# Peptides against a protein of PDB entry 5EIB, part 76

Target 1, 366 residues: chain A of PDB entry 5EIB
Amino acid sequence: VDLEPGTMDSVRSGPFGQIFRPDNFVFGQSGAGNNWAKGHYTEGAELVDSVLDVVRKESESCDCLQGFQLTHSLGGGTGSGMGTLLISKIREEYPDRIMNTFSVMPSPKVSDTVVEPYNATLSVHQLVENTDETYCIDNEALYDICFRTLKLTTPTYGDLNHLVSATMSGVTTCLRFPGQLNADLRKLAVNMVPFPRLHFFMPGFAPLTSRGSQQYRALTVPELTQQMFDSKNMMAACDPRHGRYLTVAAIFRGRMSMKEVDEQMLNVQNKNSSYFVEWIPNNVKTAVCDIPPRGLKMSATFIGNSTAIQELFKRISEQFTAMFRRKAFLHWYTGEGMDEMEFTEAESNMNDLVSEYQQYQDATAD
Target 2, 366 residues: chain A of PDB entry 5EIB as posed
Amino acid sequence: VDLEPGTMDSVRSGPFGQIFRPDNFVFGQSGAGNNWAKGHYTEGAELVDSVLDVVRKESESCDCLQGFQLTHSLGGGTGSGMGTLLISKIREEYPDRIMNTFSVMPSPKVSDTVVEPYNATLSVHQLVENTDETYSIDNEALYDICFRTLKLTTPTYGDLNHLVSATMSGVTTCLRFPGQLNADLRKLAVNMVPFPRLHFFMPGFAPLTSRGSQQYRALTVPELTQQMFDSKNMMAACDPRHGRYLTVAAIFRGRMSMKEVDEQMLNVQNKNSSYFVEWIPNNVKTAVCDIPPRGLKMSATFIGNSTAIQELFKRISEQFTAMFRRKAFLHWYTGEGMDEMEFTEAESNMNDLVSEYQQYQDATAD

## One batch from the design tools (peptide; made by RFdiffusion4, then SolubleMPNN)

Design b2_p13_1_s3 (from b2_p13_1, 5 letters changed)
Fold by OpenDDE base, seed 1:
Structure b2_p13_1_s3 (fold): chain B 366 residues (1-366), chain A 13 residues (1-13)
Amino acid sequence: as target 1 above (366 residues)
Amino acid sequence: SALEERLAERKAA
């Protein structure tokens, strides 16, 4: 789905364009112009029924519909505005199904789009209410990984999207291969989401290795485990050491000893016990899939529900507040039929979410 | 608050 035809043509001409049904390409002509309100109230609202017709058709063809998975950006107009409209409409029609998202967070290190803080804040307001689980993929963290860890001097969207694709492949492993922990979206939500509003995950992937160092690196279970819990490997720009893990899932892929995985996962929990809440028993889940990702002997994918994710929301909130106090660009949104009150409501709900994470961070067993 | 109640429930579980 897109409000611009050019993106759909790129997908069709791509290496995997033939895996999608032609009738499942739903697109507009005008685009959203990086405006959430165009995506949500005007251009996106004109297209949403056509998307819902496709969603219904594909849902009826499922033997067992677990839920929905949306991949979108929060900085743009289409992914943010139309994406959240779709989530709302799908939630209304399928209230008993899991809503899962891969939400790409904007960063001024990656994009010069001035209104991204508005689009992101308005989107997060919708995601708090209408999703069951959201993977926070932060362009700031991806840029920093590309630059610092992968030693890319000038990271591209191709480099960032490679990390996104590896992470998405990792977190969906349990859904795609039988006999794993978190084998369905509902089990994932039960294990990862102890409190309904606190459903924002920090993903991570290992191995991350610079091209120059790949030839010298042995892939071992201890190295994967250590890298997966390293703050520099988080795909969300927050430091887990500034918060506490509510829940964690680790997905190992490749031929390895289950015993060694369990030992290393126990060791990393014990070493980092101060960064876990003590009042959620068995809050770390581990899965091992014998099938490695393409081009690797083994990998590990991390899913963390951490109170440190508040650093990401604080960054967006600070940027939002600095613009909103000046009423900068508000006429672009109000001109599409949006009320100025919705900005204040979205800011408030994001600040409430930050406060909720802080309260759970400060909670003791006593 | 609803948050304090959820905290208490989760601490008791």
Scores: peptide ipSAE 0.024, ipTM 0.466, DockQ to the pose 0.050
Fold by OpenDDE base, seed 2:
Structure b2_p13_1_s3 (fold): chain B 366 residues (1-366), chain A 13 residues (1-13)
Amino acid sequence: as target 1 above (366 residues)
Amino acid sequence: SALEERLAERKAA
């Protein structure tokens, strides 16, 4: 789905274009112009029914519909505005299904779109209310991984998208292969989301390898375990050492000893016990899938529900507040039918979310 | 792309 035809033509002409049904390409002509309101109230609202017709058709073809997975950007108008409109409409029609998102957070170091703080804040407001699970992916963290860890001199979209694809493959492993922990989206939500609003995840991956790198160092289970808990491997721009983990899932892939995995996972928890909440028992879940990712002997994928994610929301809130106080570009949103009150409500809800994360960070076992 | 240009600028900074 896109409000611009060029993106769909790129996907269709790409190496995987033939895996999608032609009828499942739904696109507009005018684009959103990086405006959330165009995505949500005008251009996106004109296209949404055509998308919902496709969603219904594909949902009816499912033997067992678990839920929906949306991949979108929160900085752009289409991914943010139309993406959240779709989430709202799908949630209304399928209230008993899991809504899962891969949400690309805007970074001022990667994008020049001055209105990204508005698009992100308005999107986060919708995600808090209408999603069950959100993987937070920050373009800054992806860039820093490519540059600092992978030693890529000039990171490309291909390099960033490789990290995203590896992460998406990792977190969906349990859904795609039988006999795993968190074998469905609902079980993942039960294990990862102790409080309904606190459903924003910090993903991480090990080993970090660039697309086309031939030098796969064989990692051991101890090395994978150490790397997946390293702040430098987090794909969200927050330091887990500044918060506490509410819940963690670790997904190992490849032929390895379950006993060795359990020993290393226990060791890393004990070594980092100060970074976990003490009042949630058994808050770390481990899965092992014998099937490695393509091109690797073994991997580990990290999913953290950490109170440190508030750093990401605080950064967006600070940028939002600095623009909103100046009424900068508000006329672009109000001209598409938005009220200024929607901005204040979205800011308030995001600040409440930050306060909730801080409350649970400071909570002690009584 | 506009991202590749910005990524290049960020590297030069």
Scores: peptide ipSAE 0.000, ipTM 0.358, DockQ to the pose 0.017
Fold by OpenDDE base, seed 5:
Structure b2_p13_1_s3 (fold): chain B 366 residues (1-366), chain A 13 residues (1-13)
Amino acid sequence: as target 1 above (366 residues)
Amino acid sequence: SALEERLAERKAA
């Protein structure tokens, strides 16, 4: 789905364009112009029914519908505005199904779109209410990984999207292969989300290795385990050491010893015990899939529900507040039928979410 | 950055 036709042509001409049905390409003509309100109330609202017809048709063809997975950007008007409209409409029609998102967070290091803090804040407000699980993929973290870890001098969207694809492949491993932990979206939500509003995940991937160093690096279970818990391997620009893990899932892929995985996972938890809440029993889950990812002998994917995710929301909130106090660009949103009150409600709900994460960070076992 | 250049090109188009 896109509000611009040119994006769909790029998907069709791509190496995997033939895996999608031609009738499942739904697109507009005018785009969203990086405006959330245009995506949510005008251009997106005109297209949403055509998307819902496709969603219904595909859902009816399922023998066992678990839920929905949306991949979108929170900085752009289509992904943010129309994406959250679709989430709302799908949730209204399928209230018993899991809503999962891969939400790409904007960063000033990656994009010069001045209104991204508005689009992100308005989107987060919708995601808090209408999703069951959200993978926070932060363009700031992706850029920093590309530059600092991968030693790319000029990171591209192709380099960032490669990290996104590796992360998505990692976190969906248990859904794609039988006999794994979190084999369905509902089990993932039950294991990862102890409190309904606190469903924003910090994903991570290992190994992250520069092209020049790949040939010299031995991949071992201890090394994968150490890297998976390293703040530099997180796909969200938050330091887990500034918060506490509520829940963790670790997904190992490749031929390895389950015993060695369990030993290393216990060692990393014990070494980092101060960064876990003590009042959630068995809050770390581990899976091992014998099927490695393409081009690697082994990998590890991390899913963290950490109170440190508040750093990401605080960053967006600070940028939002600095613009909103000046009433900068508000007329672009109000001109599409949006009320200024919705900005204040979205800001309030995101600040409440930050406060909730802080409360559970400071909570002790009574 | 090459990303900034591509974003600048998209803003100029």
Scores: peptide ipSAE 0.000, ipTM 0.384, DockQ to the pose 0.016
Fold by OpenDDE base, seed 3:
Structure b2_p13_1_s3 (fold): chain B 366 residues (1-366), chain A 13 residues (1-13)
Amino acid sequence: as target 1 above (366 residues)
Amino acid sequence: SALEERLAERKAA
């Protein structure tokens, strides 16, 4: 789905374009112009029914519909505005199904789109209410990984998207292979989300290795485990050491000893015990899939529900507040039928979410 | 506590 035809043509002409049904390409002509309100109230609202018709058709063809997965950007107008409209409409029609998102967070390091803080804040407001699971993929963290860890001097969107694809492949491993922990979206939610509003995950992937070091790196369970818990490997721009893990899932892929995985996972928890909440028992889950990712002997994918994710929301909130106080660009949104009150509601809900994460960070076992 | 109730509900699900 897109509000621009050119993106759909790029997908269709791509190496995997043939996996999608032609009738499932729903697109507009005008685009959202990086405006959430165009995505949500005008251009996106004109297209949403056509998307819902496809969603219904595909849902009816499922023997066992678990839920929905959306991949979108929160900085743009289509992914943010139309994406959240679509989430809302799907939630209304399928209230008993899991809503999962891969939400790309904007960063000034990657994009010069000045209105990204508005689009992100308005989107987060919708995601808090209408999703069950949200993987926070932060363009700032992706850029920093590319630059610092991968030693890419000039990271491209292709380099960032490679990290995203590796992560998406990792977190969906349990859904794609039988006999795994979190084999369905609902089990994942039950394991990862202790509180309904606190459903924002920091993903991570290992191994992350520069091309120059790739030939010299051993791929071992200890190294994967150590890297997976390293703050520099988080694909959300927050430091887990500034918060506490509510829940963690680790997905190992490749031929390895389950015993060694369990030992290393216990060791990393014990070494980092101060960074876990003590009042959630068995809050770390581990899965092992014998099938490695393409081109690797083994990998590990991290999913963290941490109170440190509030750093991401604080960053967006600070940028939002700095723009909103100046009433900068508001006329672009209000001109599409938005009320200025929707901005203040979205800001408030995001600040409430930050406060909730802080409350659970500071909570002790009585 | 409201937390224990939520954790109990989560275990029962």
Scores: peptide ipSAE 0.022, ipTM 0.470, DockQ to the pose 0.036

Design b2_p13_1_s4 (from b2_p13_1, 6 letters changed)
Fold by OpenDDE base, seed 3:
Structure b2_p13_1_s4 (fold): chain B 366 residues (1-366), chain A 13 residues (1-13)
Amino acid sequence: as target 1 above (366 residues)
Amino acid sequence: SELEERLAARRAE
């Protein structure tokens, strides 16, 4: 789905373009112009019914519909505005289904779009209320991984998208292979989301290896475990050492000893015990799939529900507040039918979310 | 792509 036709042509001409039904390509002509309000109230609102018709048709063809997965950007107009409109409409029609998102967070270091703080804040407000699970993907973190860890001198969107695709493949492993922990989206939510509003995850992937080091790197369970819990491997631009893990899931792939996995997972928890809340029992879940990803002998995917994610929301909130106090670009949103009150409500809800994460970070077992 | 241009701009910074 896009408000621009050119994106659909790129997907259709891509290596997987034939996997999608032609009738499932729904697109507009005008785009959102990086405006959340165009995506949510005007251009997106004109297209949403056509998308919902496709969603209904595909849902009716499912033997057992678990839920929905959306991949979108929060900095743009289409992914943010129309994406959150679509989430809201799907939630209304399918209230008992899981809403899962891969949400790309804007970064001032990666994007030139001045209104990204508005689009992100308005989107997060919708995601807090209408999603069950949100994987936070930060373009800054992806760039830093590509540059620092992968030793790519000039990271491309292809390099960033490769990290996203590896992570998406990792977190969905349990859904695609039978007999795994978190074998459905609802079980994942039960294990990962102790509080309904606190459903924003820090994803990570291992191994991350530079091309020059690939030949020399041993793929071992200890190395995968160590890298997976390294702050430099987080695909959200926050440091897990500045908060506490509420819950963690680790998904190992490849032929390995379950005993060794359990030993290394226990060891990493013990070494990092100060970075876990003590009042959530059994808050680390581990899955092992014997089928490795393509081109790797072993991998590990990390899913962290950490109070450190508040750093991401604080960053967005600070940028939002600095822009909103000046009433900068507000006429672009109000001209599409938005009220200034919707901005204030979204800001308030994001600040409440930050306060909730801080409260649970400071909570003790007593 | 707009993103490649943005990534190029960030590299020039």
Scores: peptide ipSAE 0.015, ipTM 0.450, DockQ to the pose 0.018; fails the geometry check
Fold by OpenDDE base, seed 1:
Structure b2_p13_1_s4 (fold): chain B 366 residues (1-366), chain A 13 residues (1-13)
Amino acid sequence: as target 1 above (366 residues)
Amino acid sequence: SELEERLAARRAE
C-alpha cells in the first residue's frame, strides 16, 4: 500500500515482486507530501476502504487468522498517517486479533524532513492505543550500527533496510517454523508485554560484522549472546543500561547445542541482573531454531521490552516540543482538517507513556 | 500491589 505509485512499481519490479498478488497492490496518485494529516484525513482516507476490501479478502482466505503485521515509517506521511488510519480501521473490524507493527522511527541523521517529529508523535499516540506489539526500528540506531559496527563510511537506505530485513526475519522465526517459543502472535504478546501500553520492543540482531572482519570472526554461541545483549547492537537508539528489562526474548538460529544456549543465556542474565526487573519471574525466554538464516551458519535475534525505550520517546518529544512551541508548519496539518488539540493530546499521551516506563523502572518487589 | 494484580490479570488471559 502507498499513496504514491512509484514505490509500488519498485516493489513490483523487485526480486520478490511476483510473490504478491497484483490485486493486492493498492496505491494513490498524489502522495502524502510527508504530512501525517494527508495520510490520515484526506488522501489516505480516500484510499483506506480499498485497502480494507483487500484485507477482508485475504483474512477470509486464512484457515486461522492470528492478526496483522504492518511495516511502516513514522517520519513520512503515508506510513505514519495512512498506516495509523489502517491500524484503527482494522482494530475496529477485528478487535479480537493481534495488531503487530514494525515501526521505523525517524532520525535527523538519516532524513532532512523537518516535520518528522510531528508525524512520529501523532503516530505513537495511535500505536499506544491500537497496537498489541510494536517493534521500534530506529533509523538513528541503524545509522550508528552501519557507521560504527559495520564500518560503512556513508550508510545508505539500502544498508539500513538490510538490517531491518535481517531483524524482521529474526523476530518472525518463531511464527514461521513449528515447535518454537512464541509460535503465535498472541503467545508473543503474553510473554513480552506485561502491561498493555508498554508494548514497544527494542530489537537486536547478531552477528553484526564489518566486511573486513567477517573472515576472522568465529560464530559461537557465547559471541552471539554477548553481541545480542550489547547496547551497540540495539536497533532502537536506547542504552539498556539506563533502564530495566521487563521482558526479553532471544531467538537463536542454526545448528547449536541447546545446553550451551541455555548456559550462555543464564550467564548473561546473571552478569546483567541489575538491568532486569526482579519482580517479573521467568521474564527471559529463549528459542532455538535449527534452520539458519540465508548466508549465515548461526544467528541470534533479540527482542527487549525495556524501560530504556523511554529515551527514544524523549528524543522525539523534545524535537516535537521545540517545533510545536513555535507553531512551525502547523498550517500544513490544519489545512487538511486537523485540530491543534490533536497535537497536544498526542504529546500528552507520549509523555504519559514515558512516565509509565519510568514508574516501572523504579518499582521494587515490595 | 496494583502491579501484581496487573501481572496476574495478564497471565490469566
Scores: peptide ipSAE 0.025, ipTM 0.504, DockQ to the pose 0.038
Fold by OpenDDE base, seed 4:
Structure b2_p13_1_s4 (fold): chain B 366 residues (1-366), chain A 13 residues (1-13)
Amino acid sequence: as target 1 above (366 residues)
Amino acid sequence: SELEERLAARRAE
């Protein structure tokens, strides 16, 4: 789905374009112009019914519908505005199904779109209420991984998207292969989301290795375990050491010893015990899949529900407040039928979410 | 793309 036709043509002409049904390409002509309000109330609202018709058709064809997965950007008008409109409409029609998102967080280091803080804040407000699971993927973190860890002098969208694709493949491993922990979206939610509003995840992937060092690196379970818990491998620009893990899932892939995995996972928990809440028992879950990802012998994917994610929301909130206080560009949103009160409500709800994370970070076992 | 321009700007740092 897009509000522009050119993106659909790129997908269709791509190496995997033929895996999608032609009738499932739903697109507009005008785009959202990086405006959440155009995506949510005008251009997106004109297209949403056509998307819902496709969603219904595909849902009816499912033998067992678990839920929905959305991949979108929170900085752009289409992914943010129309994406959250779709989530709301799907949630209304399918209230008993899991809503899962891969939400790309904007960064002023990666995009010059001045209004991204508005689009992100308005989107987060919708995601808090209407999603069950949200993987937070920060373009800043992806850039820093590409530059610092992968030693790419000039990261591209292709390089960032490669990390996103590896992560998406990793977190969906348990859904795609039988006999794994979190084998369905609902079990994932039960294990990862102890409080309904606190459903924002920090993903991570290992191995992350520069091309120049790949040939010299033996992939071992200890190295994978150490790297997946390293703050530099987090695909959200938060330091887990500034918060506490509520829950963690680790997904190992490849031929390895389950005993060695369990030993290393216990060691990393013990070493980092101060960064876990003590009042959630058995809050770390581990899965091992014998099937490695393409091109790797072994990998590990990290999913963290950490109170440190508040750093991401605080960053967006600070940027939002700095613009909103000046009423900068508000006429672009109000001209599409929005009220200034919706901005204030979205800011308030995101600040409440930050306060909730802080409360649980400071909570002790009674 | 806007990202390519920013990525280019960050490359110059």
Scores: peptide ipSAE 0.011, ipTM 0.390, DockQ to the pose 0.017; fails the geometry check
Fold by OpenDDE base, seed 2:
Structure b2_p13_1_s4 (fold): chain B 366 residues (1-366), chain A 13 residues (1-13)
Amino acid sequence: as target 1 above (366 residues)
Amino acid sequence: SELEERLAARRAE
């Protein structure tokens, strides 16, 4: 789905374009112009019914519909505005299904779009209310991984997208292969989300490998375990050492000893016990799938529900507040039918979310 | 691409 035809043509002409049904390409002509309001209330609102018709058709063809997975950007107008409109409409029609998102967070260092703080804040407000699970992916963190860890002097879209693809493949492993922990989206939510609003995850992947790059480390369970818990491996621009893990899931892939995995996972928890909440028992879940990812002997994917994610929301909130106080570009949104109240409500809800994360970070076992 | 330009700008930082 896109509000611009050019992106759809690129996907269709790409190496995997033929895996999608032609009728499942739904696109507009005018684009969103990086405006959430165009995505949500005007251009996106004109297209959403056509998307919902396709969603219904595909949902009816499912033997067992667990839920929905959306991949979108929160900085742009289409992914943010139309994406959240679509989430809302799907939630209304399928209230008992899991809503899962891969949400690309805007970064000040990677974005030239001045209105991204508005688009992100308005999107986060919708995600807090209408999603069950959100993987936070920060382009800054991806860039830093490529540059600092992978030693890529000139990171490309291909390099960033490779990391995203590897992570998406990792977190969906349990859904795609039988006999795994978290074998369905609801089970993942139960294990990862102790409080309904606190459903934003920090993903990570090991080994970190770019397309065409040689592996710089041995593929061992101890090294994978150490890498996935390293702050430098987080795909959200947050330091987990500045917060506490509410819950963690680790998904190992490849032929390895379950005993060795359990030992290493216990060791990393014990070494980092100060970075876990003590009042959530058994808050670390480990899965092992014998099937490695393509081109690797083994991998590990990390999913962290950490109170450190508040750093990401604080950053967005600070940028939002600085723009909104000046009413900078606000007329571009109000001209599309938005009320200024929606900005204030979105800011308030995001600040409440930050306060909730801080409360649970500071909570002690009674 | 816009991203390539942004990535180039960040490398110049």
Scores: peptide ipSAE 0.000, ipTM 0.369, DockQ to the pose 0.018; fails the geometry check

